# Designs tried in a protein design run: peptides against a protein of PDB entry 3WG5. Part 88

Target 1, 218 residues: chain A of PDB entry 3WG5
Amino acid sequence: LAKNIVYVAQIKGQITSYTYDQFDRYITIAEQDNAEAIIIELDTPGGRADAMMNIVQRIQQSKIPVIIYVYPPGASAASAGTYIALGSHLIAMAPGTSIGACRPILGYSQNGSIIEAPPKITNYFIAYIKSLAQESGRNATIAEEFITKDLSLTPEEALKYGVIEVVARDINELLKKSNGMKTKIPVNGRYVTLNFTNVEVRYLAPSFKDKLISYITD
Target 2, 218 residues: chain A of PDB entry 3WG5 as posed
Amino acid sequence: LAKNIVYVAQIKGQITSYTYDQFDRYITIAEQDNAEAIIIELDTPGGRADAMMNIVQRIQQSKIPVIIYVYPPGASAASAGTYIALGSHLIAMAPGTSIGACRPILGYSQNGSIIEAPPAITNYFIAYIKSLAQESGRNATIAEEFITKDLSLTPEEALKYGVIEVVARDINELLKKSNGMKTKIPVNGRYVTLNFTNVEVRYLAPSFKDKLISYITD

## One batch from the design tools (peptide; aimed at target 1 I114 I121, target 1 (a further copy) G47)

Design b2_p27_2_s3 (made by RFdiffusion4, then SolubleMPNN; from b2_p27_2, 16 letters changed)
Fold by OpenDDE base, seed 4:
Structure b2_p27_2_s3 (fold): chain B 218 residues (1-218), chain C 218 residues (1-218), chain A 27 residues (1-27)
Amino acid sequence: as target 1 above (218 residues)
Amino acid sequence: as target 1 above (218 residues)
Amino acid sequence: GAAKGVEIDPLLGDRERATRISKELPK
């Protein structure tokens, strides 16, 4: 019986236009191979709102389930990463990771202080993050509080509050626990039941371009 | 004989994360209806590089041809708009429109002066825009000069130089002239021959969200 | 620097006539 493929790729660092390129490339590869899913190991402190929104859209347009996996231990789906997660087909977190802290900012002042977003912008992102949560059947109240309280949650809290779907220590546990789950948002207009019973895990490495840009960004 | 659908939508203003949402929504609707193509009437002075790159990727991932139509007369595909166009399946321009002026900037100083991008960033975008042109079989030399010379072209010049594929006064002329053309980039891995012989034109309006954000951004 | 937030381009409101690169584009 032909093994279904599950792709795994890592996205680490600030959410930027380049991060979008990574998402797009990885998802596209997985789509081309008609993968059962792609798991994105996400570790981000946040980044650009525009890039974030674009990534969310790219995920939502995926022909295959995109699982955001906050991994490894010590990683976060902070700020923009939370939006990305909430826009995805399934959220998993490893123990010792975090999600949340989504307050929008205009940037940093010369002294490194946060330049606050005006209420109008903050309210926009509140509405946006709530929509992501609602569309995915996740906790929209907590999603709002990721902004209004700059709240961060542990995997256990996030699971408890219905923000995420899986807590898993590694890819194998993730596959095991998520097997038979439905995607939280549609794939090509349909909610997909994940089938990880007979899968080949295939890791995607950063492209040379990805490495170069990461090298430039670091 | 069932009419093939061609969607038409307008995207106007700065290229932002919101603009990406518009592209995504419009393309998704057209994909869901298995449209022959979507025509995006584009009028932009430019905008965010990250949003632009994301839009390009979204277009390139489309299941249907995305035609960027610089429209109406007086419109532009300036800066970010040029990249978007070069990343699309077909570029059309109306008479009295423009394309180009792609020099990347870091932003504006307090006095409104442009903060120049460092050479490293400029060179990145040169490579990027050239890649878009090359992948689409368009004039990569001119694409580079959109940055290095901040060059802007008329529709006639852009057509002459092989930057665009069609000059058309309206949607009807666009459909007529582009009928039988191949997409300049693949659709789902294949170059598509456009078939506009028996089409229903369907206009997509901005969503309430789109209107609200346009209202917020204006 | 770890972006501690969702950064909104402060100049989203300004008619940028150019391809604006976020300062936080990865160096």
Scores: peptide ipSAE 0.057, ipTM 0.303, DockQ to the pose 0.165; fails the geometry check
OpenDDE base, seeds 1, 2, 3, 5: peptide ipSAE 0.043, 0.038, 0.044, 0.053; ipTM 0.271, 0.461, 0.322, 0.320; seeds 1, 2, 3, 5 fail the geometry check

Design b2_p27_2_s4 (made by RFdiffusion4, then SolubleMPNN; from b2_p27_2, 15 letters changed)
Fold by OpenDDE base, seed 5:
Structure b2_p27_2_s4 (fold): chain B 218 residues (1-218), chain C 218 residues (1-218), chain A 27 residues (1-27)
Amino acid sequence: as target 1 above (218 residues)
Amino acid sequence: as target 1 above (218 residues)
Amino acid sequence: GPAKGVEIDPLLGNEEEARKISKELPA
């Protein structure tokens, strides 16, 4: 019996237009192979809002479930990473990771101080992040507080408050715990029940271009 | 008598965080050498608003005059490039270049269509671009129309409407025409009269990193 | 390509820290 395939890919670093290209490439590969799902191991301190919104949109247009997994221990889905997670079909976190700190900024001053976003921009992102939470059946109040209080949560807190769906130490535990869960957003207009009972895990590597971009952005 | 130095550097392509690093590096070099000014030859289709705002702020904090020169013929200061120009001490354009098209967008959809910015964000950038124009004594009405009408202008139109200060075919003509002009924004809190009567022109090359980034972003 | 509008990319999070972290992350 042809084993269902789950892809795993890593995205690390700042969310940029190149990160969008990585998401698009990884999801496209998994779609072409009719994978059961793709797991994106995410470690990001944040990045660009445009790239973030494009990534969210790309995830929402995916023909397969996209699982955001904040991994490994020590990783974060900070800022843009939180939005991406909230826009995904399922969120998992490893112990020792974090999520939140979603306050939009206009950038950094020459002295390294944060340039605050005007209230209009902040309010836009409050509405946006709340929408992502509401659409995915996650805690919209906490999503708002990720901005208004610049709140960060542990995996245990995020699970407790209904921000995320799974706390898992590794891919095997993630597959086990998420098996039989419904996606928090639709896939092709339908909520999908994840089936990980007889799956092959395939790892996707970054392209040469991805490696080069990472080398330059690092 | 020690000749006054004018630096010339080129910035081409999308406005990104890397473009900010280029501006910062180029201006810093010119500041360290107590240059009379730096001319940035700009050719950009646009880019990121955050990087743009940081670049504008870096220009405004410059210890020397920063002249934006839309060059060569065929180049544009489109979108983010227009904001940068309006934030600078002097704007010049070569014949056959363009300026404008400043509508903020959230990005591109998967089909390549523009995702429109919400009115709140658009209105923020209208206020921002008008502020840049007003502070620099340039045409704030046209600056607004760069967004509301997505207007683009020729050098002759931009000069006529008081958006830019100089139309010049090359660096020598630019130096000649801008000699004796006051900066449109202050340098160290004072408006500076440009003195290009006995200057040495020094060209700055992109760093290896800049070249690599350009190769990846192009 | 067509003139790209100003991509309003509010920085979500500490881009400098993100840069630092990205830089500190060994390739």
Scores: peptide ipSAE 0.062, ipTM 0.525, DockQ to the pose 0.281
OpenDDE base, seeds 1, 2, 3, 4: peptide ipSAE 0.084, 0.038, 0.026, 0.037; ipTM 0.540, 0.556, 0.219, 0.527; seeds 1, 2, 3, 4 fail the geometry check

Design b2_p27_3 (made by RFdiffusion4)
Pose (drawn by RFdiffusion4):
Structure b2_p27_3 (pose): chain A 218 residues (1-218), chain B 218 residues (1-218), chain P 27 residues (1-27)
Amino acid sequence: as target 2 above (218 residues)
Amino acid sequence: as target 2 above (218 residues)
Amino acid sequence: SAIDAAKTGALIPITFESSTKAADIAS
């Protein structure tokens, strides 16, 4: 009861309805265990807008800070993952990862051709991504360019431009650097200072169902 | 005189990429065997827009008539399934089935809430559903109300209003009543008269992949 | 009923592209 606990979970692949269930399951475990924070190791090339918006909402309502960590090296928080990151308490990127490229699309044709969205829906997701950035005090100009210019960024660029808060190689370095940082969004109405000294790290294994469904969607 | 081959397949559940694959697989089989028609027993609550548009496109390119049959009783062709029906060569409904209810949403939220669709998406789907109805000679005024009023119809109402062509209890009654009917859209440029005199019915089983994905869904 | 069940359905319109720019950056 008198411990400082950080949960670490993994989320890989397309952001779907099932991905929401994962976020909710992991975050719920951390909340019920009074965790200082939960770190989500995120690697997503794309996903659905509805599941992305539900995840962002679940993060906004989280009783504990949610740290989105673009990891491992070579991972991306592209498309839906970018919104999830902008919608969270703190963003960390591992070396060699990517963030951005969030243009909303109606999807893919028989060819694999891109089915663009009507111009106005592009404006809707611009307003939504600007809102997430401003609510978290992040660079909304660059965030808008994730859509309008299909802009993608390395870790160092994302840090310089004020989109993320940490560049870290691993969980330990992430804890060291983010220790003492304020969350970019509130936890239950209050901006919180992260206390990662003398912390117990607990890893949440992805379930059989997680790995299987992810593999199939792959 | 001649022996006419009719294929029958079942397509159930949410409309997704796997569903497009089912439509493509079942239609390709019927095309290669020079079938008079393929009948799809459709039961769907809704699904994804890109896959629905890809299915409508696959049906437009079909070298043989595709008959959408809302079957069994209790089934529906709601949301995305309505567009598939309106985009097909002939629509049949079993007693106690439903068609319509197509108001687009960005999706569902955590607590029963619904994420609204921006007006541009709504107007986009109004134009698209009116177009499918106009191209097939079906009631475009009523098709719009599938969206603007979330209108849903019984089989008897759907026939009366000119949205569908046949009300049938089974495959036997469907072939009997649709024999001699012209298709509502062309097959390779010409509107084909359906010949169901002297008919061999062939049922297509769902593949291993089909069954697995649906068991996981159940 | 079938009518009532039909009104619970949804059409999901928007998704996001798996961009090659993000992959290039990640590479």

Design b2_p27_3_s1 (made by RFdiffusion4, then SolubleMPNN; from b2_p27_3, 12 letters changed)
Fold by OpenDDE base, seed 5:
Structure b2_p27_3_s1 (fold): chain B 218 residues (1-218), chain C 218 residues (1-218), chain A 27 residues (1-27)
Amino acid sequence: as target 1 above (218 residues)
Amino acid sequence: as target 1 above (218 residues)
Amino acid sequence: SALERAKKGAIEPITFEASESAAKTAA
């Protein structure tokens, strides 16, 4: 019996146009192989809103379930990472990770102070993050508070508040816990029940280009 | 008689946090040597608004005059580059360059279509670009139209409309034409009269880091 | 701190790319 394939890939660092290319490449590989799902191990402090929105769109256009897994311990899906997670088919977090802190900023001044986004921008992203939460059946109130209060949550809090679906220590526990779960958003217009009963896990390595850009952005 | 030093450095490509580091490094070197001015040869299609705002602040905090020179022919100070120019002590353009097209966008969709910025963001940057123009005694109406009409100007148009101060074919013509001009914004709280009568031009090379990042972002 | 890293990674919302550069890459 052909084992269902689950791809696992890592995305680390700032969310940029290059991060979009990584998401697109990884999802495309998994789509081509008709994988049961792709798990993206995400560790990001945040990044560009444009790249984030494009990544969310790419995830939503995926022909297969995309699971965002905030991993390893000490990782975060901060800022842009939270939006990406909220736009995905399933969110998992490892113990000792974080999610949230979604307040949009215009950047940092020379003194390292945040240049505040105008209320106009903040309100746009409040509406956007709430839409992602609502569409995924996740806590839209907390999604708003990720901006309005710059709220950050632990995995346990995020699970409790209905922001995420799984707390898992590793890929094996993630597969076990997410088995039989429905995707929080549609895959090709349908909610998919994840089947992880007989899976082969395939790890996608970063391309050489991926490694080089990661090395330069770190 | 010690020759007045003028530094010349090139900044090319997208405006990013790295571009900020380049501006900061170049200006700092010129400040340390008490240069008469630094000329930044700018060629940019645009980039990040945060990096742009930080660059503008860094220019405004400069201890020496910062001249933005849109160079070579075929270059542009597009989008974020226009804001940087408008925030500087003097703007020059080479023939065959352009300035403008300042409409803020949230990015590009997968199909390459622009994701429009909400009116709220657009209005913020209208106010911001107008402030830069007003503070520098440049055409604030045209600065607004760089956003509202996505207007792009030739050097001759930009000079005619009072957006820029100099049209120059090269550094020598720039120095000649800008000699005796007052800075359009203060240097350390005072408008400086540029003195290019007896200058040594020093070219700042991109750092190895600068070259590496340029190679990867191109 | 996680907060400082989260601060460093805040969504930087806006890019300014010239519309013409977008049009030329799409053509």
Scores: peptide ipSAE 0.037, ipTM 0.303, DockQ to the pose 0.441; fails the geometry check
OpenDDE base, seeds 1, 2, 3, 4: peptide ipSAE 0.034, 0.036, 0.020, 0.026; ipTM 0.249, 0.252, 0.254, 0.238; seeds 1, 2, 3, 4 fail the geometry check

Design b2_p27_3_s2 (made by RFdiffusion4, then SolubleMPNN; from b2_p27_3, 12 letters changed)
Fold by OpenDDE base, seed 5:
Structure b2_p27_3_s2 (fold): chain B 218 residues (1-218), chain C 218 residues (1-218), chain A 27 residues (1-27)
Amino acid sequence: as target 1 above (218 residues)
Amino acid sequence: as target 1 above (218 residues)
Amino acid sequence: SAVENAKKGAIYPITFEASESAAKTAA
């Protein structure tokens, strides 16, 4: 009987073009093996908007369900990480994690102050994040407030407000709780019911390139 | 009969990447010896948020209970120290210590004035500290007020408000009072009941590297 | 760098840098 495989991979740090390469590699491996899903353990403070948008597109083009899991405790899906999560097939958070703070910025000044984005850019990302929330059947009002109020939520708050689907302490609890859930966006044009009965969990390690880039960007 | 070992180590000063290395070293030693727990005697004014978040993750990934003990009298778990404590398996404070003052800052100006964090960053850390409190079954409202009101508490207040678990004058009183307590967060996915009956207390000294770095940063 | 100095504070840098391409599309 073809074993239902679930891949688990870790993505940590700033969202960059190298983070896109990690997502693409991980999803491609899971697609090639016809996995039931891939779980991405995400911990990010945010990063580049261009890389973020490309990652969202890569997730939405996936031939398999992509689950964003904000993990471990103390991790975040901050800023760009929230957009990535909202663009995914299912969002889970571990206890002690956070999501939100999505206000776009142009960068940091020499004194470490934020350079604010002009209203035109802010409004673009408001529309974009609301679109991601609406298409995934998640709370679009809260998604907007992640920008307009720079709102951040706990896992319990995010679940309560319909931003996320699962609060889980570990991969085993995540698989148990998400079993039988429908994807929040389509896979190949269809909403898929996740089947995590008798799954084999396979962990993907970072490539040497992934490790080297993480080391340079940290 | 395998002696129940409790390690005790000291961490003093600003929270930095070097402080992370100290936590990692101390916890690793205690894990290797399958200690019943490690007690970290903490005295910190705060420090870097990145290092703090990494330390919280390292504590939460510990194979043994990590007890944060704000010690000696006159010590504090200020700013980053409060987050570390809230991320731990048990918090104790000595009489005459303090906890709180968790408002994030961008740094200090040349005149020593605080550079305030933008709301984005403040809201992120509000969500983060609340999540740490909620997951540990500690007072999330007070955890938020550590930021929003820059609140600081005495040991007696912190105990009364359900921020900490123990007030103890020394290691012996700490062991006595915490004996039979459950960890406030899981160890390897399970809440552990601390057993401090007939324990051997082992003190870990700072490494030469730890001493040198402390000397450079002080 | 300015970013490295900002990292020395009690703040983890939450970044969401709008790309010039996104700025041009919004423009």
Scores: peptide ipSAE 0.025, ipTM 0.262, DockQ to the pose 0.085
OpenDDE base, seeds 1, 2, 3, 4: peptide ipSAE 0.019, 0.040, 0.031, 0.025; ipTM 0.214, 0.237, 0.281, 0.255; seeds 2, 3, 4 fail the geometry check

Design b2_p27_3_s3 (made by RFdiffusion4, then SolubleMPNN; from b2_p27_3, 11 letters changed)
Fold by OpenDDE base, seed 5:
Structure b2_p27_3_s3 (fold): chain B 218 residues (1-218), chain C 218 residues (1-218), chain A 27 residues (1-27)
Amino acid sequence: as target 1 above (218 residues)
Amino acid sequence: as target 1 above (218 residues)
Amino acid sequence: SAVENAKKGAIYPITFEASKKAAETAA
C-alpha cells in the first residue's frame, strides 16, 4: 500500500524574494510526489510585503495542502509570517511561539525608529489580512487587530480566538491532532480532509543556495 | 554504577550572539556526556532579542534538562535573562538575586536615554513571554507584567507567584531541592523527573574564546 | 499604484531588549 507522504521543510528568517523561492521549491517537490501535505516549519520576524503576497498566492495555488507550523518553541510567525499563515490550508503553533504584530511599516530609520506606513498602505493591508482570514474561515476581527492594535497572540490565544487550528509540541503531535481536519482553504477547488494515518514523514533539507542566502541575510 | 553527571557552567553579561555560542557549547558538552542535567549559573542585565530567542530555542532543543540558576547573590536574570529562564526546564534563584524587567527597548541614545520600542515590538514580546510561561506552566500574568509594569521580583516572590521552581543558596541546595522535580518543559518530547541522587558535579570552565570576548564586551 | 506602494512595506524583526532597571542603574 503506497505510504502517504508528508513533507516537512523549514523556512526561517526574513521574508524576501528568496523566501518565495524556498516556498515554491518545497511546495513543488511535494506536489510532484503527490504528498498528502507539506508542513512548513516557519520562524520569521516578518519581511517584504511583495514577497509575502507572492508566497500567499503560491500557497493558495498549491496542488497539495500546505500547513504552516510556527516551530520550534521560541519561533514566531510575526508580521509577514502571520499573513502567510492566514493564507495557508492549516495553521499550527508550538508552545512558546507567537503570531501577529502585522502593522505595516516602510522601514527603520538609522536610529532604529520605525518609519510608519501611510494610512493608505495600512488600510490596504487591513483589507488584505481580513480577506485572508475570511477566506480561511479564521477570525477576521483578530486579523484586523494584528494591524490596528499591533496584536500578538500566544498559541493558546490564537487557537481560542479561531486564528489557528492546532497547538502541537512537535510534528508527531501535529500530525495526530490535524488528522481528519479539513483544510481551511481549498486544494484545487476542494476542501481536503487531511489523512495522516500511517504517513511517512520526509524532511526537505535546505538547498545549498538556501543555506548561502540565509547566511548572507543573517 | 556509572555516576550521574550534572554540569555547571557560568554565563555572565549581556546576551549576544556570543552568549548563544556559549549556551550551545555548554549544552552540547552535557548532551555528549548524557548528563542528568546542566545548570547554567546566569547573571545578565539583558541584551539582544535575536540572541535571546535563539538561546531559548537551543535550550528547548536540548537533549538534557537545562536548569537556569540565577546566581550568585547579587546576580540578575534581567530582561533577556528572564525570557531565557522562562524557556528553560527549571528555574532556580539564589537569595539576593532578581528576575524580570523585561520591557523591550530599541537601544540607548548617546545620552544613555532609552529608545523606547514601538507598541508593535512590545506586544510581540508580551505574546512571546506569555507563551514561554504558558508552555512551562509558569505564571503568564506575571510574565506579561515583567513587560507592562517593568516588574522585577525577588526569589521569594518569583517562587510564590509560580515564576520559578527553586530558591537555593548554592548548587548543593539546588540539587537537593530539585531532586525529584519534573522539568517544566519536555526533554525530547517527555517531561523528565530530575534525579540528583549521588551525582557528580562537573564545572565547565569558560573557553579561552569566552574569556576574550567577555573581556572585550566588558 | 496603491498596491505597488504597499508592496514596498517591510516588517522587520525585534532588535533589542534591556532591563530598564539596569539602564537606570548605569545612568
Scores: peptide ipSAE 0.028, ipTM 0.265, DockQ to the pose 0.124
OpenDDE base, seeds 1, 2, 3, 4: peptide ipSAE 0.029, 0.026, 0.024, 0.022; ipTM 0.267, 0.282, 0.281, 0.253; seeds 1, 2, 3, 4 fail the geometry check

Design b2_p27_3_s4 (made by RFdiffusion4, then SolubleMPNN; from b2_p27_3, 13 letters changed)
Fold by OpenDDE base, seed 1:
Structure b2_p27_3_s4 (fold): chain B 218 residues (1-218), chain C 218 residues (1-218), chain A 27 residues (1-27)
Amino acid sequence: as target 1 above (218 residues)
Amino acid sequence: as target 1 above (218 residues)
Amino acid sequence: SAVERAKKGAIYPITFEASESAREVAA
């Protein structure tokens, strides 16, 4: 039986293997405590595609709903963050945040210019991001345009276009607005109706390791 | 029986979870082919501490010697790269490279300034880097100063101070100079004497994934 | 795990680093 407990954790910075470990740790703690859900406050400019794919897989394997919340105002779910959001059970954004800009690149040249990905890579990620959108019942056309046009959206646009489910200013508004929503992907093979009535909010502090690794990669 | 085969692979860019996957893949291939050693040509400005710690662990779990070679000229084993090197079976550097600058930071502020790590984090990494140096019989005092003074060394200084084992201009000189050296840490519980007499050099091309991820993190 | 810790590496801003698996599938 899920306790009326919602975990909240922050993941900030670049999407890397450490970010995966953060997701894994946070979700595992919330799973072990049989939480109703975990909310991940996400602020990322993007990052590594492999780490992103592993994070998406970890979210999809979660025994509890994982809500990605682009927060605080000024935050983004850019690039890899968009994929992670699209792979999650529910997406929320705070006003003044952004999502998108998902064009894969090979890196930066010595002069700081972007090295473009070959069409094969771009097409792979187009297929992948569309799959995430389709599986979650989100806008797959816009998901493709996050790559093909390097599109970025406001929360209002993302909501309007069916990319995200909630615009919320804070955790309380998020819980209130998402209460009674169905997860956009299954949890343990079933779509869950979120119940945030009379919930205890538990904040997960970054572990010493989380603090250490964020410190070095940022 | 180790074949008279030495693998060479390149790892360039920031140390991330993908860099771990690169190390893991490269070492696994070389292990599977029962190579005498693998040489990793490393060029990194640093990166994530958790990825670094995982890479170090993966190297230490290797069934074959892993040689970190800071290459080409102009390359660095900065920050996380230094830890990786110190965790390896042998360190080489090309002339015109650098090693050190290991001070942990929490990240960069919005204005691009460094956010300093709290003393607890700094002290953790001091203990960790000293452990790597001590386990490998390398200069633990200098390893500490890579953090406390944010010290960077030339190859000649690093060799002189007992931080590294070889200065070499290229792979051929590296193989020649490291032939007959003992690994600085055990391989499968034993210190190995490197035998690079009549070796076949096999280059591991970056996988498509390696190229993709290096492209995005660089 | 070492793998999990290794997954915490560098991100460049606004760049999507295509994974090796993504490249292998794309290759």
Scores: peptide ipSAE 0.034, ipTM 0.273, DockQ to the pose 0.108; fails the geometry check
OpenDDE base, seeds 2, 3, 4, 5: peptide ipSAE 0.029, 0.024, 0.025, 0.020; ipTM 0.262, 0.244, 0.247, 0.271; seeds 2, 3, 4, 5 fail the geometry check

Design b2_p27_4 (made by RFdiffusion4)
Pose (drawn by RFdiffusion4):
Structure b2_p27_4 (pose): chain A 218 residues (1-218), chain B 218 residues (1-218), chain P 27 residues (1-27)
Amino acid sequence: as target 2 above (218 residues)
Amino acid sequence: as target 2 above (218 residues)
Amino acid sequence: APTMDEIIAAAIAAGKGGVVIPVLGAG
């Protein structure tokens, strides 16, 4: 009961309804165990807007800070993952990862051709991504460009431009650098200082169902 | 005189990429065997827009008539399934089935809440559903109400209002009543008269991949 | 023939990724 606990979970692949269930399951475990924070290792090339908005909402309502960590090297928080990141308490990127490219699309034709959205829906997602950035004090100008210019950024660029808070190689380095940082959004109405000294790290294994479903969608 | 071959397939559940694959697989089989028609027993609560548009497109390119049959009793062709029906060569409904209810939403939230669709998406789907109805000679005024009023119809109501062509209890009654009917959209440029005199019915089983995906869904 | 998911995965790998609007029905 007198421990400082950080949960680490993994989320890989297309952001879907099932991805929401994962976020909710992991975050719920951390909440019920009074965790200082949960670190989500995120690698997503794309996903659905409805599941992305549900995840952002679940993060906003989280009783503990949610740290989105674009990891491992070569991972991306592209498309839906970018919103999830902008909608969270802190963003960390591992070296060689990517963030951005969030243009909303109606989807993919028989060809694999891109089916663009009506111009106005592009304006809707611009307003939504600007809102997430402003609510978290992040660079909304660059966030808008994730859509209008299909802008993508490396870790160092994302840090310089004020989109993320940490560049870290691993969980330990993430804990060291983010220790003492305020969350970019509140936890239950209050901006919180992260206390990662003398912390127990607990890894949450992805279930059989997680790995299988992810593989199939792949 | 001649033996006419009719294929029958079942398509159930949410409309997704795997559903497009089912439509493409079943239709390709019927085309290669020079079938008079393929009948799809459709039961769907809704699904994704891009897959629905890809299915409508696949049906437009079909070299043989595609008959959408809302079957069994209790089934519906709601939301995305309505567009598939309106985009097909002939629509049949079994007693106690439903069609319509197509108001687009960005999706469902955590607590039963619904994420509203911006007006541009709504107007986009109004134009699209009116277009499918106009191209097939079905009631565009009523088709719009599938969206603007979330209108849903019984089979008897759907026939009366000119949205569908046939009300049938089974495959036998469907072939009997639809024999001699012209298709509502062309097959390769010409509107085909359906010849169901002297008919061999062939049932297509769902593949291993079909069954697996649906068991996981159940 | 490739499945629709395979085509989509190839498209995303080609830099054609984006946030997909599933556009569902309210029922």

